# Ledger of designs, part 197: peptides against a protein of PDB entry 6O8C

Target 1, 262 residues: chain A of PDB entry 6O8C
Amino acid sequence: VGLRYEKISLPKIHPRYDLDGDASMAKAVTGVVCYACRTASTLLLYQELMRKGVRWLVELVKDDYNETVHKKTEVVITLDFCIRNIEKTVKVYEKLMKVNLEAAELGEISDIHTKLLRLSSSQGTIESSLQDISSRLSPGGLLADTWAHQEGTHPRDRNVEKLQVLLNCITEIYYQFKKDKAERRLAYNEEQIHKFDKQKLYYHATKAMSHFSEECVRKYEAFKDKSEEWMRKMLHLRKQLLSLTNQCFDIEEEVSKYQDYT

## One batch from the design tools (peptide; made by RFdiffusion4, then SolubleMPNN)

Design b2_p27_7_s2 (from b2_p27_7, 12 letters changed)
Fold by OpenDDE base, seed 4:
Structure b2_p27_7_s2 (fold): chain B 262 residues (1-262), chain A 27 residues (1-27)
Amino acid sequence: as target 1 above (262 residues)
Amino acid sequence: EEEERQKELEKKAEEAEEELKKAEEEE
């Protein structure tokens, strides 16, 4: 799960002045930092897409919750209606029994009444479970998506832009080193500039790699880990909602068996 | 003045080479 990226490292930078070697090294460094820029951009994009997905999933789960609540309410109304009707019937049969009429039917109706009351008791458990789910989905709840706004990298961090600036500096030095290589030999002053630029190249490269590792990769991994954890919890919650919905359907089905008596 | 500037550049270049060498040894 998540984007795979290649582990990148800077090439070895030899301290020795070598126009051919320095040009080759600078090319390699440019390539590595270029990859870092692209990777940082990709990681950022992934996180932004995931944030959208998180918001979407939250809304989906809220819809699932509302549907479950609606179904529960429907079943409660139906069940209560059936119970009231059965209770009326029981009262009628009890009166008839006082005159020794229809005693067998009263027993059957009383059993149905008992079953319906058991079903009604299960609705209380469903309600409690729905309340728990609601609390978890509420603002500040355990399934809040606040982490998605806090964790990882954001466009406002300008990590890609910062890396791009460093890449530009590195690329300029690389192009100069290509020219220096073409000259085969530099004058003393130009040689000193080359040596100084090599140090600048190293500085920019190390800064880029440090920034990439600490501000891009590390934060991305943290975001990824949080997202995976949150997703597992959300999937579990959806399963709970489905279970509650199924329980409501089961109750509805059971009540339907007694409709002839209501 | 120009000779001093050259010496200063040379010193900076040597310092840069030493820093590169240290960085290579730390790898």
Scores: peptide ipSAE 0.018, ipTM 0.537, DockQ to the pose 0.818
Fold by OpenDDE base, seed 2:
Structure b2_p27_7_s2 (fold): chain B 262 residues (1-262), chain A 27 residues (1-27)
Amino acid sequence: as target 1 above (262 residues)
Amino acid sequence: EEEERQKELEKKAEEAEEELKKAEEEE
């Protein structure tokens, strides 16, 4: 998952003065840096959208957690009620057995009681699992989304704007080189200016490409990698919550079978 | 006219450098 971008490189800048070659080179440089600007903007937008998605997913998982906790609590109440009723019934049948009545029924009820106690013990395991999940979702937990605010590029970095300024400088030089080409021959002073502008073009282009690579691409890749790891963990957590929910339903169903004896 | 154009280009280059410098100083 992630945006695919093409790896771009600057054309070779030849030191030789050549009006036709310099205009062609400047055009190519303009194209490359223009692509970098557009790509940087796209990468930024992607990250901002992902940050929104992360926040949304956190809230969704918190809701799932709360629902699971609620269901677990309901099952515990029902199970405890059933256990208490069976215990009362056991006491009654024990009294009857002293009078040599209902011995077979007492055995069956005692077995039910034992099964219910086992189900109750499983609730302790569910509780511990929910506590673990809660700790992971808590601030500072393993699934905290603080990384989404720290990693990657942000609008406040103004990377696109910085690249656009450099692109503007490059574009101006390109347009001048296009004019110079049309003149076919420059006066000595104009030739010297052209040579200086070529050096400026190189400087701006190199600065743009370095900024793009180091501040846009590298940070984006770091954000992407961290987001993928976090997303895998969150999806696993959701599966765990679903499993716990299903366990609660299974217990509820089993308890319902014994309600006829209460 | 060409000298004026050159001065205008130099001025724009200086303005662009100043904007870059301001953007770097705000980091």
Scores: peptide ipSAE 0.022, ipTM 0.511, DockQ to the pose 0.051
Fold by OpenDDE base, seed 5:
Structure b2_p27_7_s2 (fold): chain B 262 residues (1-262), chain A 27 residues (1-27)
Amino acid sequence: as target 1 above (262 residues)
Amino acid sequence: EEEERQKELEKKAEEAEEELKKAEEEE
């Protein structure tokens, strides 16, 4: 869930010279670009917080992976030991069977051996799944966090500062237009300056809005979409790790039932 | 529609900049 922002647009700028209208327009433009600056700052902050969250989640999932690998290794050692002991027991009973009628006990031990071998075969599937997870988390893998450093906007881009410079220029013209309005009528030279300042205002405002839309909003939306996709995949991966851990515990519990026969 | 509006604003800004440049050359 990303930050919601309002779509902003510049007011209509009329070409007609009107001191009252131009002051009102300049005030409205100043307000819109001021909102763009604040919004750009908020969007940047959100992305920086999300990058911290991404790094935190990566480390958490790596820890979960290492715990799962450790548990898997423990289970493999235990299972292999149990299999070796059962195999020794089977060999002893096979020798005894040649001398004594202990057919029922040999059958039970042989069944246990078969079950343990099936459990051992399932470890190969767990190993393959862990290798897949490792590959996905590795540098250059499908779940690498490199996108978080590439996508979106960064403090180094100085987008907020660039917008603030344009806002300062716009605000200066607005204050001049407020003075011009107070004069009610300008001399010819001052009128020409006012007309030029109106064009400058329009230029700065358009540049600010283009920069805001293309360099702030668009990049933020791309980052947001990528972060949502990545987050869903990471949460799914974490669930897979938990499932694998539970499978290891289930195998360990089942093996423990047969340890009494070894 | 919003992209077209933005292009139209950019075009008008460029036109305004050219007019400013012409006016500065006439002084």
Scores: peptide ipSAE 0.016, ipTM 0.494, DockQ to the pose 0.054
Fold by OpenDDE base, seed 3:
Structure b2_p27_7_s2 (fold): chain B 262 residues (1-262), chain A 27 residues (1-27)
Amino acid sequence: as target 1 above (262 residues)
Amino acid sequence: EEEERQKELEKKAEEAEEELKKAEEEE
């Protein structure tokens, strides 16, 4: 479950000159943009933590893969050794049959040989599955983590710092409007400055909210969706590796039953 | 794209200035 944040919007800016209203509006705008800065910082932190988690999971799955490959290799060696020994035994019994010795045991040994060859064929399927998994985990594969470095927001984008600069400008105007309110009445020149600062406030606030929505929230949501999809695929791949490992253990157990005949 | 966004913001700022000016004329 991703971070929940509230949808924020700018308060309505009344066009009329009102020292009390303008101070209240400026306070509300400051609050909204402050929330945007804090939220952008939190969303960035979440993504950085998720990137660390992605790297960790990739290494874990690579370890699982290497363990499965090792187990498969062990089973192949054991199986090949058992097959070679059974084949030698079959050749000896075939020679004995040429001398009219009832080799009732030859049928049983031949059946064991056939079973071992079937097990050997299943190893080819396991190898093919491991190769597929390896290809998917490779740098150009479908489960590569390159998306984690491309998607979302990064510290290098300086989104939080950009929003903070705009917040500082807005806060300065808010403090001036608080002073203007305390004066109760401004001289003509001071009134014109107040009106101009109100326009600047609107400009900075709109820029901040646009940047927050388009460069922070949208990119975060894209990162989140990609992360969830990738995570599901990686967990499924781990289950596939476990299944292949279990198949290797099953083959090893079956081969162990026939080692007494070699 | 960034230049178009900046122009849209400038247009909204100008619209707000016109609304402010109209409100001043009504006082």
Scores: peptide ipSAE 0.015, ipTM 0.470, DockQ to the pose 0.071

Design b2_p27_7_s3 (from b2_p27_7, 13 letters changed)
Fold by OpenDDE base, seed 4:
Structure b2_p27_7_s3 (fold): chain B 262 residues (1-262), chain A 27 residues (1-27)
Amino acid sequence: as target 1 above (262 residues)
Amino acid sequence: SSLERQRALEEKAREAEKALEEAYKEE
């Protein structure tokens, strides 16, 4: 998962004055930095898309959570109602026993009551689990999406624009070196200017590559790693929610078996 | 080392850039 990009490096810059070599070198440097600009743009786009996806997934999981909570609430209401009804029935049978009427069914009803109470106690565990999930999804929780806004590169960083400026400077020097090459020989002053421009080219190129590596690639990789980790955790959380939902359905089904006694 | 040579070139480039910036300010 993630964008594949090629590792780029600057060509070797020879200190020797060579019009043909310098033009070729400048061309190569221009190409490398151009690739860096395009790559930086692509990496930025990827991250922006991922951020949208993260936000979408958060909302989806929140909806799942709310649905689970709703189902749990319904089950609790149903279960409590059933318990109240069975307790009334137990009281009636107890009264019958006091008047020496045989109530063979009292034992069965009491057992049902005990089972229902056990089911009711299990709701506490479900509630605790839901609270844990809620805490993880809450702001500041372990599954908060704040990292998506902090990690990686952002349009506001203007990394692509900064690289583009450097590329423009490099390109200008390249075009000059192309002209210099065409002249075959430069006057002394022009030669000195060429040498200075070569140093400037190197400076811009190095700055561009450093910026690309440190501010674009490194941050992208950090974002990618964080996103993958977060996604795995979110998937696991969704499975937990599903499990809790199923538990609620199981309880509801079991309670339905005792409706004839209520 | 190649790294030292690179650093030396970077320093020279910075000096050249400063000189150019100063020259452009004077024009």
Scores: peptide ipSAE 0.021, ipTM 0.484, DockQ to the pose 0.057
Fold by OpenDDE base, seed 3:
Structure b2_p27_7_s3 (fold): chain B 262 residues (1-262), chain A 27 residues (1-27)
Amino acid sequence: as target 1 above (262 residues)
Amino acid sequence: SSLERQRALEEKAREAEKALEEAYKEE
């Protein structure tokens, strides 16, 4: 499902010098950028957890694959053994038929042989399916997890820290504006400083919002979409493996019915 | 079991072949 977050926007910044208005604006900006910092942290954490989940799922599916391959191999060995034995039996019964003995039994054994050969032919399809799955799970395959390391945001990007620095600058200006408001009137020099700080606040706020939108939110959404698609494909592949395993069990069960003749 | 059954069948076949060979020699 992913994380839900609210869309945030900066308040309008009026160019007019107004101590009350500027303090209120600065407070609002501080709140918005603070929310961006917290959201960025949460989005990063989610992605890191998902990366762990992806790695775990890959290993799980690889284990399932290996188990399926093992089972398939066992079935092939058993089936080949049964086929060889039944072929020997067929030869014996063919000799007996020359002396007009056990003709009906030969027919039954021949039918079993035919059934076993049909089962053997299905092994090629299973093998092909397993090879396809193996290719998809390979490092360069369609289900490789390389995207998880490339897409999204990473702790090394220091996006949260960068936003925090900007937030600190904004917060400092906000506290100054709160003091300025309390003074009700500033001297000329203090007024000029206030105006300059207002420009700085705007710069920091804009930079923070751009960074949040482009480097945090956008990348997160891309990661989320890719992860969901990849997970669906992996789960489907796992179901395919289960199906192949069940086919192997079915073949084994069928072969076991004929073991009395082999 | 299956191997034993196979051996038994082989032995039966061999006995049958011998019996036939003996019958042909008597003719």
Scores: peptide ipSAE 0.016, ipTM 0.440, DockQ to the pose 0.002; fails the geometry check
Fold by OpenDDE base, seed 5:
Structure b2_p27_7_s3 (fold): chain B 262 residues (1-262), chain A 27 residues (1-27)
Amino acid sequence: as target 1 above (262 residues)
Amino acid sequence: SSLERQRALEEKAREAEKALEEAYKEE
C-alpha cells in the first residue's frame, strides 16, 4: 500500500569537455531532477491526505467506542434490574417452601438467577476491555495519532520549493549548454566558464538528489510504514469494539428471555 | 588585469575538472 514511485538516479557525468555530450547530460539531469520535484510533491500530497484520513478514523472509532460504552451501560442497568427482581422472587418461593407449599417453579427461578449472575460476571470482562481500548485511544496511548504530525514531510518543510530552486539553477545551465552546443566551438574563456558551470550543475544535481532521497523519500517511507502499522492496529481495535458490542447485544437478548419471570 | 582574470578562471576550471573526474571515478 502507498504510492509507488520509480527509483531515480543521476546520469553519469563525464569529466571530458564535450559540448554535445554536456548538453545531453544536462538535459538528462534536468529531467531527473524534474521528476524528483514532481514526485516529492505527490508524496507530500499523499501524506497530507493520509493525515486527514487518520484524524477522521480516530473520530469515527471514538464515536464507536462511545456507542459501545452506552450500550454496555444500558445492558448493565437492565441486567441489574432483572437480577434484583429475580432475587425477590426467589425469596418469596423460599418462604413458600418453608410452609410446605408447592414451589415447583423454584428450581427454574433459581437457575435463571444463576444464569443472570453469570452474565453479570461477564460484564467485568467487557468493562476491562473497554478500559483497555480507552487507554489505547487516549492521548499518549498506543493508538494516538501524534505520529501523523511528527513523521513524514510537511508543507512547512518547503522541500518541493527547495528542489524547484535547484531545478531552476540546473535548467539555466542546461539552456546555456544548448547554446554552447550550437556554437560548435567556444573561445578559451567561454570554454572555461562552461567547465565551471558543469561543476555547478553537478553540485546542484547532487544536492537535489540528496535532498530528495533524505528529506522526501526516506521520511515518506517512514510515514508510510507507521501509517500501515497504525492502520492495522486501528482496524483490529474496531473489530474488538464490534465484538464487545455484539456481546452486549447477546446479553440483552439472553436477559429478554427471562423477562417473563421478572 | 586581464592576465590575472585569466589565471583565476583557469584555476577554477582546473578545480572543476578535477572534481568531475573524482566524481566520475566514484560512480
Scores: peptide ipSAE 0.019, ipTM 0.547, DockQ to the pose 0.874
Fold by OpenDDE base, seed 2:
Structure b2_p27_7_s3 (fold): chain B 262 residues (1-262), chain A 27 residues (1-27)
Amino acid sequence: as target 1 above (262 residues)
Amino acid sequence: SSLERQRALEEKAREAEKALEEAYKEE
């Protein structure tokens, strides 16, 4: 979920010399570019916060992975121990059966052995799944967070500062146009200056809007899209880890039922 | 304990095997 912003556009700039119209236009332009500055700042902040969140989530998932691996290892050790003990018991009962001694439990023990072997086979699948997850989380893996440092806008780009400079220039012209309007009529030289300032205003405004759209908004949207995709994949992976953990607990519980025979 | 039971069974099996071997020698 990303930040929503309003679409902004520059007012129409008329080439005609009009003190009232020019002052009004300049005011509107100032407002639009001011909004762009604020929005750019907000978009940057969002991205920086998201980068922190991404790093945090990576560490969290790595911890989950390590816990799952630890649990799996414990289960494997317990299961292998149980299998070895049951195999010894089976051998003893086979000997007893040959001499017509206590053979009644041999069938049951053999069935338990078969069940334990099935449980052991499932460990291979769990291991393969963990290896896959590890590969995805590894540097250069499909879930690497390198994109978070590459995509979007960064403080070092100084986009907000660049826009602020343009805003300052525009604001200065606006204040002059407000004064010009108050004079109602300008002398020839002052009129020429006003016309030149209007051209400068147009230049600064266009530059500001272009910079905002191409360097702030577009890059932000790209970052947002990648972050959403990555986040979905990470959450899915976390669910997979949880599933694997639960499978380990289930196996442990089943093994515990057979401990009386070992 | 299960381990103790296993050891007891192993001992019984060894005794039984020995008895069978002795019986076979007498035939």
Scores: peptide ipSAE 0.016, ipTM 0.433, DockQ to the pose 0.002

Design b2_p27_7_s4 (from b2_p27_7, 14 letters changed)
Fold by OpenDDE base, seed 1:
Structure b2_p27_7_s4 (fold): chain B 262 residues (1-262), chain A 27 residues (1-27)
Amino acid sequence: as target 1 above (262 residues)
Amino acid sequence: DEERRREELKKKAEEAEEELKKAEEEQ
């Protein structure tokens, strides 16, 4: 779930010289760019927190993987031991049948052996699935977290600081326009300065909004979308690991039923 | 010198008004 922010736009800037209108416009522009600065800071903070969360989730999933591998290994050892014991028993019974033993007991043991071999075959599928998961989690794999370091905005980009500089310039002009409004009428030279400062205000405001849109918002949205996709895939992978763990437990339980015959 | 400064400021103001007019036509 990403941060919600309001889409902001600059107020319409009229070309006409109007001390009251220009002061009001400058106030509105200051407010918009101030909001952009705050929003950019919040979006940056969110991304930094998400990067921490991504790293944490990677380690968690690696732990889940290692636990699953450990359990699989335990089950393989137990199963192999059980198979070897049943095979020894089969050989003994085959020798005894040559002398006087009932065919029914050998049939039961042979059936158990066949079942254990089927369980052993299923271990190969679990191993293949674990290898696939490992490949996906590996560096350069499909679930690598490299995107979290590349996508979005970073403190090093200094986007908030750049916006703050522009906001400072805009704020200075706004305060001047507030003074100009209080004078009610400017001399010719001061009027020309006011008109020129209005152009500067527009330039700074446009630059701020473009920077906010292109370098803050757009990159944030890209980061957000990638993070959501990646997290869904990671959660699915965790479910796969749990499924594999459960399969190992099921095999262990089935093997335990046959230990009484070894 | 003052008249020349006034003319330069006037020119900059006219340029500013033209840019503001273009900006109004684009929004």
Scores: peptide ipSAE 0.020, ipTM 0.567, DockQ to the pose 0.891
Fold by OpenDDE base, seed 2:
Structure b2_p27_7_s4 (fold): chain B 262 residues (1-262), chain A 27 residues (1-27)
Amino acid sequence: as target 1 above (262 residues)
Amino acid sequence: DEERRREELKKKAEEAEEELKKAEEEQ
């Protein structure tokens, strides 16, 4: 999952004074830096949306966790109640057995008691699994979302605005070079200005491309990689919670079969 | 007219540098 963008590069800037060539070059540079601005904006928006999605998913998984804990607690109460009732029944039948009555029924109830105790032992494993999940979701846990606030680019970095300023400078030089081209020949002083503006254009373009690559693209890729790793772990954790919930329902269903003996 | 055009270009370059500097200082 991620935005696809085209790799952009600056055109070759020839040092030779050529009004037609310089206007064409300036047009191409303007196009490239304009694309960088738009791409940087899109990459920023994507990251902001992903941060919202991360927060939403954390809350969803916390809700799923709480629901699973509640269901587990309900099952534990029901199971403990059933065990206590069966134990009372066993004691009554043991007394009856002393007077040579109901030996077959005592065997059946004792088998049920043994099965219920096995189910009760599984609750310890469920509890341990829930504790592990809780620890992972904690602020210091392995699934903390702190990376989403640290990694990538943010609106406060003003990367798009910085690129836009450079684009404005480049665009202005391009419009001047378009006029210079229309004049076909410049006076000596205007020629010197044109040469100087060409150097400025190169400087602004290089600065824009460096900023785009280092501060926009690289940081976005780092954010993307972290987000993909974190998302895989979160989806796995959610699957574990669903499995634990299903185990609780299975235990509840099995206990319900023995309620007729209580 | 040529001198005026040079001054206008110089002024625009300074304004652009100041805007860049402000954008860098707001980091």
Scores: peptide ipSAE 0.024, ipTM 0.558, DockQ to the pose 0.053; fails the geometry check
Fold by OpenDDE base, seed 4:
Structure b2_p27_7_s4 (fold): chain B 262 residues (1-262), chain A 27 residues (1-27)
Amino acid sequence: as target 1 above (262 residues)
Amino acid sequence: DEERRREELKKKAEEAEEELKKAEEEQ
């Protein structure tokens, strides 16, 4: 998972003055730093899209939570109603037993009542689980999305723009070296300028590559790793919610079997 | 003045070549 990018490295920069070699080197450096700029932009875009996806997933899971809470509440109401009706029936039968009615019917109703009370007790466990999930999803909880705003690279960092400035400087030198190559021979002063520009090119290129590696790639990788970890936890939480929902449905189904006795 | 400028440029160019050489050796 994540964007694949090629590892880029600067070409070797031969110290010897060579107009043909220097133009070729400068072209290669320009290409590498250009790739770094494009890659940095792509990595930034990916992270921005992932941040949107994270926010979307948080809202989706909150909706799943709310649906589960709603279903739980519905089941509790139904169950409590059923319990109250059975309790009334039990009281009636207890009075009737004093007048020679069959003990077998009261026993069956009492067993149903006991089963319903057990189902009611399970609702407390579901509620506790929902509270735990709510706490994890809350601001500052273990599944908070704050990391998505902190980790990685951001448009505000201006990394692409910084790299682009360096690329512009390198490109200028490359175009000059292309001209110098066309002259075939430079005057002494022009040769010295060329040598200085070669040093500047190296400096800019090194700075660009360091910035790319340390500020773009490394931070992207940290963001990626954090996103994968968080995503796994969120998927697990969704499975927990689904399990709780299914438990509510199971209780509802069981309660429905006893409605004929109420 | 022009000769001094040439010497300064020459010295800076030599320094630049040495730095480039070091950078190549570190790669």
Scores: peptide ipSAE 0.019, ipTM 0.546, DockQ to the pose 0.868
Fold by OpenDDE base, seed 5:
Structure b2_p27_7_s4 (fold): chain B 262 residues (1-262), chain A 27 residues (1-27)
Amino acid sequence: as target 1 above (262 residues)
Amino acid sequence: DEERRREELKKKAEEAEEELKKAEEEQ
C-alpha cells in the first residue's frame, strides 16, 4: 500500500492589480508549494525505505534457495545409495532364484526398486525447478532488483532541494506583497515592480508544480507499481521454494522406510 | 532618464499582465 497524498493545484492568479488579493494569492501559492516540498520529501523517504526492504528480501530468498539446494543434494545422495543397495540385493536374489527362493520376496524387493526409481525421476523435476528459480534471481533475471535502483526518485536527484529553492523565491515575493499590502498604496515605480514580481511568482510556482508532478509524483507512482509487482512475484517464489523443500523432506521420509530392507 | 525608467517599467508591467492573462486562460 503506497503513501496517500492529496492532489494539489495552484490557486488562480488574477492579472488585476490588487494589493490585498495579491498578498492573499501569494500566501496560498506559498502554502501549496510548501506542501509539495514536504510531500516530495516524504515520497523520497518511502522509496529509500522500500529499497532497503527489497535488498533485505532478496538476501532472505537467496538464503532460502541455498538451504533448499543443500537439502535436495542430501536427498539425492541418500536416494542414490539406497538404489545401489537395492540393485545389489536384486542381483543376489536373481542368482538364488535359480536354486530355491520364494518368488514373493523377489517381488517385494523389485517393487521397492521400482518405487525408488520413481522417486529418483522426481528429483529431475525438482532440479529443473531450482534452476528456474536461480535464473529468475540471477542478475538480469525476472526477479532482479535492478529496477529498485533505476525507478523512482533518489536523493542524488535533489528534487526536494530544487523545490525548496523555488519555494524560497516565492516566499520572498509573498513577504514583499505583505509589505505592499500594509502600505495600502504604492508609488508608480513600486507598483510596476509589484506587477513584475507577480509574474515571477507565477513562473516560480508553475515550475515548482511541474517539477513536483513530473519528477516527484510520476516517478514515485512508477516505482510503487513496480515494487508491488516485484514483491508479489518474490513472495510467490518463496512459496515455491518452501514447496520444493517439503518435497525433498517427503522423499527423504519415504526413502527412510526402505533403508531397513537394504 | 527618470521618464525612460518609467516607460521601461511600464512596458515590463504590461508584459507581465499579458502573461498573467494568458496563464489564466490556460488554466
Scores: peptide ipSAE 0.020, ipTM 0.564, DockQ to the pose 0.903

